# Designs tried in a protein design run: peptides against a protein of PDB entry 7BDX. Part 87

Target 1, 212 residues: chain A of PDB entry 7BDX
Amino acid sequence: EMGAAACTLLWGVSSSEEVVKAILGGDKALKFFSITGQTMESFVKSLDGDVQELDSDESQFVFALAGIVTNVAAIACGREFLVNSSRVLLDTILQLLGDLKPGQCTKLKVLMLMSLYNVSINLKGLKYISESPGFIPLLWWLLSDPDAEVCLHVLRLVQSVVLEPEVFSKSASEFRSSLPLQRILAMSKSRNPRLQTAAQELLEDLRTLEHN

## One batch from the design tools (peptide; aimed at target 1 G67 I121 N122 R156)

Design b2_p26_2_s3 (made by RFdiffusion4, then SolubleMPNN; from b2_p26_2, 15 letters changed)
Fold by OpenDDE base, seed 2:
Structure b2_p26_2_s3 (fold): chain B 212 residues (1-212), chain C 212 residues (1-212), chain A 26 residues (1-26)
Amino acid sequence: as target 1 above (212 residues)
Amino acid sequence: as target 1 above (212 residues)
Amino acid sequence: SMAERIKELQEENRKLTEEIGVEARL
């Protein structure tokens, strides 16, 4: 309980750039983000046995941790820190996104995807994430999720790759060969307007790349 | 581990007034400070059996909680919140200070005393604390602590009572009858300059009140 | 622009924080 409450407050205040700078300017940042990755990993590994209620203190704690990472990644110095000093955490997030089944821990997946998207704003972060082993298969695995918010954040991450020629060129062959075009086309017809728009924009961006 | 790390970061950033405002402006402040009191109480109650190592994650967590309360009480809106909306936490801190033996959990006592001193800057807070049952006996119990920092913060809290006529007048008889004058005189000769000064100033303030 | 994209992300993060904050009350 108390850990989750404290972590949730820390998450709330981490929306401030000055708070992110204070977190990172301290000597504790590296340890905190290392333990964050380990804690998130331990939580995901525990899910196979006990139906951890989504409302559990443990779940709330892990959501708050993922939220903190997301808020840190929303700030330029936070992105730089994650990409330069917390790569293991990024690798952990990528791994956990692969370990989670479609429909499993949707909110956690959304937060993790948001954090990766925020990191992808930095070209160095985008390169690091996109060059991770199994990244493209992971995107398609995640795009099979029934949740519209998961799919939305996957499409945004895909778009960040597609819009960066230096990144896309490296993976273009694998990307084109494995692209779940029918799934993206189905999303472009979604009743969810955010998902619909993101899928339409991605399809337009992909068409533009076929003509170049 | 992770809870203590998160709480320690929250403590660090709570030194900012804007962060305190953010903590208190949210809907979670009441719950957080309620659970804080309960967690601190549970920790102190657990000390009788297991020599909880002062370096334990649990100890660090409780220190961070007490630090957060202290930082909140350092801000005007934080003092107002504690005195108006978190009185149970103040009562808990007073109780825990009574439950702890001389020399036991010195760092926690210092943080709790600092929080009470910060609350005592507000006249309403000073009234509330000083009118708590057993407050004067508690001050003398705490002043028997061998730790100079504990004694220093007790003397400061005593001084806050003595310097406020509206508060002191209510307790003046009990205060005068129970005053550990010999102990305060001994502290005025301390090798610790901060303790020495605080004891000297208090003795001067007390003399001024005898002549009025 | 990159600045607009960052602003959008900050707003999305805020909304998500509020949503999870409300769920923690239920």
Scores: peptide ipSAE 0.024, ipTM 0.762, DockQ to the pose 0.141
OpenDDE base, seeds 1, 3, 4, 5: peptide ipSAE 0.023, 0.022, 0.023, 0.017; ipTM 0.759, 0.753, 0.762, 0.744; seeds 3, 5 fail the geometry check

Design b2_p26_2_s4 (made by RFdiffusion4, then SolubleMPNN; from b2_p26_2, 12 letters changed)
Fold by OpenDDE base, seed 3:
Formats: C-alpha cells, structure tokens, sequence
Structure b2_p26_2_s4 (fold): chain B 212 residues (1-212), chain C 212 residues (1-212), chain A 26 residues (1-26)
C-alpha cells in the first residue's frame, strides 16, 4: 500500500517538467526505471494466472509507474534519457502491449501507448521502437482492441511512423501489405470525434504517401 | 524494492518547495501521510523482534519517508499541513523516537528530529509537540544518545522550546528539575564543532532565562 | 503546425493520465 501511495504522489508531481529534470538528474533514476519495467512485467504476468482480484493497490501502483514514464517522455530530456539509458523499459512496454489481450487492462494500455507516443516525438525514440521485432503486427493487433481510447493512441503512434519518411521507408512494404485499412476506415466513421479525427488524418497521410 | 525506489525519488524531488506544494495540493496527501506513520511504526516495531537483517530496502524506504516529512515540514505550508491535518504522524514520530534505544537507528532518529525541528518553527507545531505526553523526558532520553548528530538535533529542538516563552513557561518547572546540565556542559566541550556550538548557545539561552 | 499538434497531444495525454489516475482510485 505505501509503495502505491508514494508512486501515486510521484506520478502526480512528475507532471512538472522541473520534477522530471530533478528525477533524471539524480543517480537513482536508472535503478528506478529498471525496476519499473520489471514491476510492470510482473503485474501483467500475474494477470494470466488465477483471477486473483487485482489488488486495487497493485493496479494503482502500475498505473502510477506507467504515468511517470509517460510524464518523463513528455519532455525532450526525458525522451533522451529513456532512449539512451532505459531501452529495456521501452522493450518491456512493447512486449506488455503485445501480451495484454484486446479489452484487457485498457487503462494501462492507454498509459503505455501514451508513453510510446511521447517517445516517438524523438526521432531516435521513433527509430528504436519501430525497429522493435514485430512492431507493425503489434500496432495492428492493438488496433483490434474494442476500446476507442486504445485505438486512438494506436492511430497516433501509427501516424508518428507514417509522418517520418526515414522510419516509414524501412517498414513501408510490411505496412502496406498488412494495413487494416477497413478497420481504420470504420474508425474514420466513429461516433467518437477524437477517434474519427485521428483515423481521418491517418488516412489522409497514407493517401499522400501513395501519391509520392 | 519498487516502493523504496519510488519513495527515494519522491524524497529527492521533495527538496523543492514547488514539489511540496504540489504534493499537498492533491487529494492524496492525507492518505499518504497517514500510511507513512503506520509504515514507520511497523518498521520500528519489527526491529524489536528477531534480528532479521533489516532489509536494506526497508530501511531505505523508511529513510525516504522520514526525509519526505522533513522536506514537507521545511516550508510554511507544509508545517501548517502537518500540524492541522497530520497530527497522528507527529505523535508517531515522537513515539518512535522514544521507542528507539540509544544508538539504535541513529540516521532515522536524525531525520525524525529534523522533521520535528522543522515543525517547531511553527508556533502551533512547537506547542503541539511540546504538549505531547512525556516530551521533556523524551528530550533528555534522546540527549543520552552517544551519537553526536542525534544530540545536535535534540539540542536544536530544546533550543526551539527555550526560545519560545509561551511554550517554555508551561514546562519550565519540569525542565529545570530534570535538565541534564552536566551532559549539555560536556557537549559544550565536544570536539564536534556543530555540537559544541549548539550546546554553548543553549547554555547561554538558559542563563539568560535564569536572570529574567 | 506539426509541433503544435504534438504539443496538443502531449497535453491531452497529460490530462488523460491524470484522469486515469483518479479513476483508478475509485
């Protein structure tokens, strides 16, 4: 319980850029983010077992951890830190997004996807995550989630790839061959305006790439 | 382990006044400080039992918690919060300082004494802690600690009491009757310059009070 | 601009992160 409470407070204050800089300026940041990945992985693995009622505190702990990562990745120096010094954490997030079934832990998925999106703002980060094994299939698998918010954040991440020619060129063939176009088209007609807009923008970006 | 790492980071960033304000501005602060007291108490109680090797992580966790409290108490709004909304935590700190034997957990004692000193800067805080049952005997018991740093922070806390007439008047009789004058005099001759200075200053303050 | 879009999304993500945090405690 105390750990979850502490992490939750750390999550809240990590919304400040100055706090993120302070976290990263310390000698303890590396250890913290290393353990973060392990803790998140352990939590997700525990979900596959018996329906032990996810201790609300354990869920809160993992949410706070994912939130901290997201807030760190929201600023330039945070992205640089994650990409240079916490690659294992990024790999873990990608893995866990693949391990969680559609509809499973949607809130956690959203947080993790937000962290990846924030990382994707850095070209080095975008290159790193996009070169991860199974990245493109992972995006499409995540886009099969019934949750509109999960799908929204997936579409945004896909957009980050599509808008960066250096990254997109490496995966363009796989991307074109496996693109769930009908699913994206369906999302462009969604009643959720955020999802609708994201899907429409992505479709426009894809059309622009086909004409070049 | 993860909890200790998170608390350690929170401790580090809580050195900033803005972070303390952010912590206290949230709805989670009350719960956090409530659990903090319980966690510290549980840790100290576990020390009386079998010499289970104090898990280095558990010790670090408690240090971080005490550090956070100290940093919160270092600013005016933090002191106000503790005195108004977390009195149980202050009571717990006083209790734990009494439960720990001389030479036991000296680093934790120092952190806890620093937190009480910071609280004592607020007249309401000073009144509250000084009116705690057994407060004066507790000060003398703590001053029996062989650790110079513990004694230094005790002397500073005693000084806060002595320099506030409204507080000192309530305990003046008990204070005069039980004052370990020879111990303070010995400290005024210490090779530790910080301890020496604090003891000398306190002796001067006490002499000034005797002439009034 | 792309930068403004990114900034907007980052801010939206921050808000959503906070909302998820509140909801997880309920």
Amino acid sequence: as target 1 above (212 residues)
Amino acid sequence: as target 1 above (212 residues)
Amino acid sequence: SLLEKIKKIIEENRKLTEEIGVESLE
Scores: peptide ipSAE 0.214, ipTM 0.820, DockQ to the pose 0.300
OpenDDE base, seeds 1, 2, 4, 5: peptide ipSAE 0.191, 0.203, 0.206, 0.180; ipTM 0.816, 0.818, 0.819, 0.817

Design b2_p26_3 (made by RFdiffusion4)
Pose (drawn by RFdiffusion4):
Structure b2_p26_3 (pose): chain A 212 residues (1-212), chain B 210 residues (1-210), chain P 26 residues (1-26)
Amino acid sequence: as target 1 above (212 residues)
Amino acid sequence: EMGAAACTLLWGVSSSEEVVKAILGGDKALKFFSITGQTMESFVKSLDGDVQELDSDESQFVFALAGIVTNVAAIACGREFLVNSSRVLLDTILQLLGDLKPGQCTKLKVLMLMSLYNVSINLKGLKYISESPGFIPLLWWLLSDPDAEVCLHVLRLVQSVVLEPEVFSKSASEFRSSLPLQRILAMSKSRNPRLQTAAQELLEDLRTLE
Amino acid sequence: AEEEREEKQEEIIEENKEKNAEIMYD
């Protein structure tokens, strides 16, 4: 209970750039981010499906961990630190997104997809994520999730890699062969404007790159 | 005059999340949200045989109080704090909406309905508001108001209550059937565009979940 | 164009922080 309370407080204060700089400056953050991935992996493996039931100081603990990772990656030196020091944590995030079934732990998936988008803002972070093993199959599969907030953050991540045609050029062929054009087109007609324009903007960039 | 000027200044700065977080600790020593409800209750009681005066120092004081409550509830930890600590203030807001006759204190009713919408974004806040005494009769009473802005914010609150699970096993199925569907339909053909669109949106949501 | 991309990224970060806080206080 005490461990989760401290992680929740750290999640709250980690929204500040001044606090994020202080976390990376203190010589204990490396251990914190290594054991963070182990705790997130342990939490996901412990779930035999079901749902989560807002596990008392268990789910709030991992949510605080993913929330901290997201708030750290939201700061320039935070996403720089993560791609240099905590590449194993990025591997764990990408692994846990594929390991989590559609509809299972939706809040954890959005927090994790938000952190991957943030790390992709860093040039090396974009290279690391896009060059990870089943990255493209993972993207199209996360789009098969019924939750609209998960689909929105997948489209935002896809738009981020698509916005760097150099990195996009390495993962060619499968981007044309396996892309769920029909699902992205359905998302360009959603009554939710943020999801609708995200898919509309991604479709504009996808059609423009195939011709230009 | 001085009290209202300081409250208006606080309403201006309360649009910042940093300021909202700073306000939530101050409620301990000076019961800011406890005495806010008393001041709002005292103001409406003082309008015995009369309606609003406006441009007054007293009118802008309560507007600033309701505006601050709204700007606090607009921040996630603000609406979380209100539903945990300031449930009496939420009672007062819901009570004063029913106590205010139609056409009386229109700007105050709109600001109050905006704060209830914001608190409803929080899961516990939604339960607290929808489970409050006389809540459905209050929605009907507020929709009988001639002012379009008040009707718009009632429809926005009703839309917020209609969306999300609320157990869904006839707990929310009866809430939808008990609404003034005729008045919502009349407001769907309204000459006020903002009101017409809110009633249209709400009607779509009522039909979608039927 | 670079400036527009940076602004859009800042906006999305801000949204993420807001969503993050919503999940935290949910």

Design b2_p26_3_s1 (made by RFdiffusion4, then SolubleMPNN; from b2_p26_3, 15 letters changed)
Fold by OpenDDE base, seed 1:
Structure b2_p26_3_s1 (fold): chain B 212 residues (1-212), chain C 212 residues (1-212), chain A 26 residues (1-26)
Amino acid sequence: as target 1 above (212 residues)
Amino acid sequence: as target 1 above (212 residues)
Amino acid sequence: SEEELRKRNEELIRENRKLVDEIAYS
């Protein structure tokens, strides 16, 4: 309980750029983010297939950890830190997104996807994530999720790849051959306006790339 | 481990006034400080008489909690919050200072005494603490500690009481009748210059009060 | 418009990448 409460407060204050700088300016950041990855991994491994312990203290703790990573990645120095000094954490996030089933731990997925999107603002981060083994299959696996928020954040991450020619050129062949076009088209007709817009924008971006 | 790491980071960033305001501005502060008191109490109750688990993760966690309270109490809005909304935590700190033996958990004692001293800057806080049952006997119990840092912070807290006429007048009779003058005189001859100075200043303040 | 929002987001992402690269190489 106390750990979850402390982590939740740390998550809340990490929305400030000055707090992120303070966290990273200390000698404790490396250890913290190393243990963060391990803790998140342990939680996901402990989940039984049908049991969502969404309201547990352990769940809240892991959500707070993912939230901290997201807030750190929202700041330039935080992105730089993650990409240079905490690559194992990024690998762990990608792994966990693959290990979770569609509909499982939706809130955690959203936070992890948001963190990856924030890291993707750094070109070095985008390159690192997109060159990760199985990255494209992982995106399509995540896009099979019934949750609109998960799908929204997957589409945003796909868009960040598509909008960077240097990165997109490396995976364009695999991307085009495996694109779940029917799924994206279905999302463009969603009743969720945010998901609808994101899917429409991505379809427009893809059309533009095929004409250039 | 993860809880201690998160709490340690929160402690580090809580040195900022803006972070303290952010912690207190959220709806989670009350719960956090409630659990803080309970966690500290549980730790102290788990200590065996001769075993100082000073280097344990649990110890580090409790030290970080006490450090957060100290940093919150260093800020005006933090003092106001503690005095108005977290009196149970102040009661717990006073209780734990009484439950710890001389020489036991020195670092924790110092942090707790620092927090009480910071609260004493608020007149309402000083009144609340000084009117606590057994407060004067507790000060003398703590002053029996062999540790110079513990004794230093006790003397500072005594000085804050002595320097406030409204507060001192209420307890002056008990204070004068129980004052461990020989102990304070011994401290005024300490090889520790900070302890020496604090004891000398207190003796001067007491002399001034007897002449007025 | 939705198109204006898209263009703004694309521009923001590109600007942010440039800024991060400038910081990383400074």
Scores: peptide ipSAE 0.031, ipTM 0.781, DockQ to the pose 0.030
OpenDDE base, seeds 2, 3, 4, 5: peptide ipSAE 0.022, 0.019, 0.018, 0.026; ipTM 0.768, 0.765, 0.759, 0.771; seed 2 fails the geometry check

Design b2_p26_3_s2 (made by RFdiffusion4, then SolubleMPNN; from b2_p26_3, 14 letters changed)
Fold by OpenDDE base, seed 3:
Structure b2_p26_3_s2 (fold): chain B 212 residues (1-212), chain C 212 residues (1-212), chain A 26 residues (1-26)
Amino acid sequence: as target 1 above (212 residues)
Amino acid sequence: as target 1 above (212 residues)
Amino acid sequence: SLEELLRKQQEEIERNKKEVKEIAYS
């Protein structure tokens, strides 16, 4: 309980840029984010075994960790730190997103996708995550999720790739050959307005790229 | 490990007034500080039993918690919060300071005493802690510690009481009858300059009170 | 090298996106 409470408070205050700078300015940042990845990985691995009642405390702890990573990635210096010094954490996030089944750990997937989206604001971050083995299949795996928020954040990450010619050009062939177009089209008709808009915008961006 | 790391980061950022305000502005503050007290109490209780190797992680966690409380109490709104809403935590700190033997858990005692000193800046806080049963004997118990930093922070807390006539008048008889004068005089000759100064100042304050 | 420096600078440039960042609120 106490660990989850402390981590939740740290998550809450991490919405401030100054707090992110303070976290990263200490000598403890590297170790913290290393252990963060391990903790998240251990949690996800515990899900496939006997349904140990996901103690609400453990889940809350992992949510807070993912929230902290997201909020760190929201800041320029935080993105720099993650991309330069905590690549293993990014690899872990990518792996965990692949390990989770559709409909499983929705909130965690959303937070992890938000973190990757924030990392993708940095060109170096976008390059790093997009060059990860199986990145394109991973996007489609995640896009098969029944949850609208998961799908929304996947579409935003896809859009982040599509809007960067240097990155998109390297994966364009695989992207076009495996694009779940019918699913994206279905999302553009969603009753969820955010999902609908994101899908429509992505379809427009894709059309623009086909005509150029 | 992860809990201790998160709590340590929270401690580090809590040195900012804005972070303290952010912690207290959330709906989680009450619960957090309640669990904080319980965690600290559980830790101290674990010390009297079989010397389970005080896992460096557990100790670090408790130090971080005490540090957070100290930093919260350093801010006006934090003192108000503690005195109005987290009195049980203050009671716990007072109890734990009594439960610890001279020379035991020096760093924790220092942090807890720092927190009480910060609380004592608020008149309501000073009233509350000084009206605690056994408060005067507790001060002398702590002042028997061989550690100079423990003694320093005890003397600062004693000075905080002595400098407030409304509070001191209520305990003046007990204070004068039990004052470890020879020990304070010995501290005024300490090689530790901070301890020496604090003891000398307190002796001057006490002399001023005897002549009025 | 100058080229390496320029490359590093380019890699650190933030991209213009419709939604600039996400904040995860607890």
Scores: peptide ipSAE 0.246, ipTM 0.836, DockQ to the pose 0.077
OpenDDE base, seeds 1, 2, 4, 5: peptide ipSAE 0.242, 0.250, 0.239, 0.253; ipTM 0.831, 0.833, 0.834, 0.834; seeds 1, 2, 5 fail the geometry check

Design b2_p26_3_s3 (made by RFdiffusion4, then SolubleMPNN; from b2_p26_3, 13 letters changed)
Fold by OpenDDE base, seed 5:
Formats: structure tokens, sequence, C-alpha cells
Structure b2_p26_3_s3 (fold): chain B 212 residues (1-212), chain C 212 residues (1-212), chain A 26 residues (1-26)
């Protein structure tokens, strides 16, 4: 309980750039993000058995942790920190996104995907994430999620890859061969306007790349 | 572990006034400070049996909580919040300071005393604390601590009472009758310069009050 | 540029804030 409450407050205040800088300027940041990954992993592994009520203190704690990572990754110095000093956390996020079934822990997936998207704004971060083993299959796995918000954030991450020639060129063959085009086309007709727009833009970006 | 790490970071960033405002502006503040008091109480009650290693995650967590309260109390809106909305926490701090033996949990005592001192900067806070049952005996109990930092912060709190005529007049009889004058005189000769100065200033303040 | 990065950071902070609030209160 107390830990979840503290972490929830820390999540709230980490929306400030100055707070992110203060977190990272301390000697505790490395340990915090190391334990964050471990805690998130432990939580996801615990889901295979007990129906952890989504409203449990543990769930709230993990959501707050994922939210903190997202807020840190929104800032240039935070992205640099994560990519340089907390790669294990990024690896953990990628792993957990793969371990979660479609429809499972939707809110957590959204937060984790948002964090990866934010990291992907940094070319070094995008390179690191996209070079992760199984990254492309993971994107398609996540696009199989019935949740529109999960799919939206996956499409945004795919777009970040497609818009960066240095990154896309390395995986272009695998990307083109495995692209769930019919799924993306279906999303471009979604009633969710954000998902619809993201799918349309990605389809346009892909068409542009075929003509070049 | 994770809770202690999160709370430690929250403690660090709560040194900012803007962060304190952000903490208090949220709907989670009341719950957080309620649980804080409960957690601190549970920790202190657990000390009667097991030699909790001072470096335990639990100890670090409680120190961080006390530090957060101290930082919140350093800000005007934080003092107002504590005095208006979290009086139970103040009562808990006073109780815990009474329950701890001389030389026990020195660092925690210092943080709790610092928080009470910060609250005492607000006249409403000072009135509330000083009107607490057993407040004067508590001050003298705490002055029996062998630790110079504990004694320093007690003297500072005593000074806050002495410097406020509205507060001092209500307890002046009990204060004068129970004052450990010889102990304060001994502190005025301390090799600790901060303790020495605080004891000297208090003795001067007391002399001024006898002449008026 | 530095300014473009700072602009992107502000946009992300605002986006995150909105989405975080939606997730917290949903």
Amino acid sequence: as target 1 above (212 residues)
Amino acid sequence: as target 1 above (212 residues)
Amino acid sequence: SKEEREKKDKELIEENRKLVDEIRYS
C-alpha cells in the first residue's frame, strides 16, 4: 500500500521536466530503474496464475512505475539515460510486451508502448529498440491485440521505424515480408479516429517507401 | 525494496516547492499522509523486538517518509495542509517521539523533530502541537537524548514556543516549573557548535521572558 | 536543433500527461 501510494505521487510529479532532471541527477536513479524492471517482470509473471484484480495495490504500483518510465522517456536527458544506462529496463519492457497475451493488461501495454515510442524519438534509442531480437515479430504480435489504444501505440512505434531510413533499411526485408497489411488496412477503417488516422498515415508512409 | 526506492526519489524531489504543490494538488495526498503515519507507527512498534538493521529497506522507507513530511512542512501550503487535513499524522509523530527511547532511532527522531519545527513556523501549527497532551513533558524527554542533533532540534522547537507569546502564555506555568535548566546550561557548553548556539540563544530568550 | 528537441519534449510531456490521467482515472 504505502509503496504504491508513494510511487503514484512520484508518477504524478514526474510529468515535470524539472522533476525528471532531479530524479536523474541523483545517485538513486540507476537502482530505481533496475528495481523497476524487476518489479514489472515479477508482476507480469504472477499473472499466469491468480486473477490479480486490476485495482490491487500491486497493479497500481506497476502502472505508476510504467508511467514514471514514460515520463522520463519524454525528456531528452531521460531518453539518453534510459538508452545509455538502463538498457536492461528497455529489454524488460520489450520482453513483457511479448509475454502478455492479446487483451491482457491493456493499460500496462499502453504505458510500456508509450515509453518505447518516447525512447524512439532518440535515434540511438530507436536503433537500440529496433535491433532487439524479435522486434518486428513483437510489433505484429502486439498489433493482434483487440484493444485500439494498444494498436494505436504500436502503429506509432512502427511509424517511428519507417520514418528513419537508417533504421528501416536494416530491417526492410523482414519488415516487408511480415507486414500484416490486411490488419493495418482494417485499422485504417476503424471507428476510433486516432487509430484510423495512425493507420492511414502509416499506409501513406509505406506507399512512399515503395515508390522510392 | 521498490517502495523504498520510489519513496527515496520522492523524498529527494520533494525538496522543491513546486513538487510539494504538485503532491498536495493531487487527490492522493490525504491517503498518502494517512498511510505514512500508519507505516511509521508500525515500524516503531516493530523495534521493540527485532534489532531492525538501520540499513534495512524498511528503515530507509520510513526515513524517506519522514523526509517527505519535513519537506512538505517547509512550505506554507504544506504546513497548512498538515495542520488542516493531516492532524493525525502530527499526533502520530508526537506519539512516536514519546515512544522512542533515548538513543533509539536518532535519524528518525531528527527528521520528525524537523517536521514539527517546520510546522511550528505556522502559528496554527505551533498552537496545535503545543496544545497536544503531554507536549512539554515530551520536550524534556527528548532533551534527555544523548544525541546532539536530537537535542538541537528539540531546543529549536522549544525556542519556537518561547518566541510566540500567545502559545507560551498558555503553558508558561508548566514550562517554567519543569524546565530542565541544568541540562540546557550543560548544552550551552557543548562542543557541538550548533547545539551550543541554540542552547545559548534559548537561555537568552528565557532570561528576556523573566525580565518582562 | 536544441529548440526542436525542447519543443518535442514539451509535446510529449503534454501528451503523456493527458494519457496518464486517462489511464489513472479510467
Scores: peptide ipSAE 0.050, ipTM 0.801, DockQ to the pose 0.153
OpenDDE base, seeds 1, 2, 3, 4: peptide ipSAE 0.032, 0.008, 0.036, 0.042; ipTM 0.798, 0.776, 0.800, 0.800

Design b2_p26_3_s4 (made by RFdiffusion4, then SolubleMPNN; from b2_p26_3, 13 letters changed)
Fold by OpenDDE base, seed 1:
Structure b2_p26_3_s4 (fold): chain B 212 residues (1-212), chain C 212 residues (1-212), chain A 26 residues (1-26)
Amino acid sequence: as target 1 above (212 residues)
Amino acid sequence: as target 1 above (212 residues)
Amino acid sequence: MEEERRRENEELIEENRREVAELAYS
C-alpha cells in the first residue's frame, strides 16, 4: 500500500520536466528502472489468463510505474536515458505487451504504448523498438484488442514507423504483406472520433507511400 | 524493494519547492501522509528493544518517508498542510520519538526531529507541538541520547520554544523545574562543534530569559 | 515530411502528457 502511494505521488510529479531531470541526475535512476521492469513483469506473470485488471494496490502500483516511464520518455533527456541505459526496460515493455491478451489490463497497455510512442520520437529509440524481434506481429496482435484506446495508441506507433523512411524501408516488405487493412479500415469508421481520425490518417500515409 | 526505491526517488525530488507544491496540489497527499504515519509506526513497533537500526529495505523505506516529511515541512505551504491537515502524523512522530530508546534508530530520529523543527517555524505548528502531552519530558528523554546529532536537533527544537514568548510562557514553570542543566552544560563542552555551539546559544538564551 | 512528423509528435506528446496527468490524479 505505501509503495503504491509513493509511486503514485512520484508519477504525478514526474509530469514536470524538472522532476524528470532530477530523477535522472541522481545515482538511483538505473536501479529504479531496472527494478521497475522486473516488477511489471512479475505482475503480468501473476495474472490468470481470464482475469482482467483489478482495481488493487498491486495494479495501481504497476500503473504508476508505467506512468512514470511514460513521463520520463516525454522528455528529451528521458528518452536519451531509456534508449541508452535502460534498453532492458524497453524490451520488457514490448514483451509484456505481447504477453497480455486482448482486453486484458487495458489501462496498463495504454500507458506502455504511450511510453513506447514517446521513445519513438527519438530516432534511435524508434530504430531500436522497430527492430525488436516480432515487432510487426506484435503491432497486429495489439490491434486485435477490443479497446479503442489500445488501438488508438497502436495506430499512432505504426504511424511513427510509416513516417520515417529510414525505419520503414527495413520492414516495408513484412509490413505490406501482413498489414491488417480490413481492421484499420474498420477503425476508420469507428464512432470513436480519435480512433477514426488516427486510422484515416494512417491510411492516407500508406497511400502516399504506395505512390512514391 | 520497489517501494523503497520509489520513496527514495520521491525523497530526492521533494527537496524542490515546486515538487512539494505539486504533491500537495493533488488529491493524494492526505492519503499518502496518513499511510506514512502508520508505516513508520509499524516499523518502530516491529523493532526489538536491543536491536539497532539495520541497513535494510524496510529501514531505507522509512528513512525516505521521514525525509519526505522533512522536505515538505521545509516549505511554507508544506508546514501549513501538516499543521492543518496532518496533525495525526505529527502526533505519530512525537510518539515514535518517545518509543525509541536512546541510541536506537539514530538516523530516523534525526530526520523526525528535523521535520518537527521545520514545523516549529510556523507559530501554529510550534504551538501544536509544544502543547502536546508530555512534550517537555520527551525533550529531556531525547537529550539522554548518546548520539550528538540527536542531541543537536533536540537543542534546536528547545531553542525554538525558548525564543517564542507566547509559547514559552505556557510551559515556563515546568521547563524551569525539569531542565537538565548539567546535561546541557556538558554538551556546551562537547568536542562536536555544532553541538557545542547549539548548547552554548541555548544557555545564553536561558540566561536572557531569567533577566527579563 | 520530417517537419510534419515533428509537429505531430509535439502535439501528441502534449496530448499524452494531459492524458497521463488526468490518469495520475484520478
Scores: peptide ipSAE 0.026, ipTM 0.810, DockQ to the pose 0.212
OpenDDE base, seeds 2, 3, 4, 5: peptide ipSAE 0.023, 0.026, 0.027, 0.025; ipTM 0.784, 0.811, 0.794, 0.812; seed 4 fails the geometry check

Design b2_p26_4 (made by RFdiffusion4)
Pose (drawn by RFdiffusion4):
Structure b2_p26_4 (pose): chain A 212 residues (1-212), chain B 210 residues (1-210), chain P 26 residues (1-26)
Amino acid sequence: as target 1 above (212 residues)
Amino acid sequence: EMGAAACTLLWGVSSSEEVVKAILGGDKALKFFSITGQTMESFVKSLDGDVQELDSDESQFVFALAGIVTNVAAIACGREFLVNSSRVLLDTILQLLGDLKPGQCTKLKVLMLMSLYNVSINLKGLKYISESPGFIPLLWWLLSDPDAEVCLHVLRLVQSVVLEPEVFSKSASEFRSSLPLQRILAMSKSRNPRLQTAAQELLEDLRTLE
Amino acid sequence: NDRPGLEPLFAGTPAVLNDRPGLEPL
């Protein structure tokens, strides 16, 4: 209970750039981010499906962990530190997104997809994520999630890699062969404006790159 | 005059999340949200045989109080703090909406309805508002107000209550059937565009979940 | 080392967990 309360407080204060700089400056953050991935992996493996039932100081603990990772990656030196020091944590995030079934731990998936988008803002972070093993199959599969907030963060991550045609050119062929053009087109007609324009903007960029 | 000027200044700066977080600790020593409800209750009681005066120092004081409550509830930890600590203030807001006759204190009713919408974004806040005494009769009473802006914010609150599970096993199935569907339909053909669109949106949501 | 034209996302505060998705405050 005490461990989760401290992680929740750290999630709250981690929204500040000044606090994020102080976390990376203290010589204990490397250990914190290595054991963070282990705790997130342990939490996901412990779930035999079901849902989460807002596990008392268990789910709040991993949500605080993913929330901190997201708030750190939201700061320039934070996403720089993560791609240099905590590449194993990025592997764990990408692995846990594929390991989590659609509709299972939706809040954890959005926090994790938010952090991957943030890390992709860093040039090396974009290279590391896009060159990870089944990255393209993972993207199109996360789009098969019924939750609209998960689909929105997947489209935002896809738009981020698509916005760097150099990195996008390495993962060619499968981007034309396996992309769920139909699902992205359905998302360009959603009554939710943020999801609708995200898919509309991604479609504009996808059609423009195939011709230009 | 001095009290209202300081409250208006606080309403201006309360649009910041950093300021809202700073306000939530101050409620301990000086019961800011406890005495806010008393001041709002005292103001409405003082309008015995009369309606609003506006441009007054007293009118802008309670507008600033309701505006601050709304700007606090607009921040996630603000609406979380209100539903945990300031449930009495939420009672007062819901009470004063019913106590205010139609056409009386229109700007105060709109600000109050905006704060309730914001608190309803929090899961516990939605339960607390929807399970409050006389809540459905209050929605009907507020929709009988001639002012379009008040009707718009009632429909926005009703839309917030209609969306999301609320157990969904006839707990929310009866809430939808008990609404003034005729008045919502009349407001769907309204000449006020903002009101017409809110009633239209709400009607789509009522039909979607039927 | 950052790409131009992009904005980071924040998880915000834990209180967001107690909020309903798809709504915007006034």

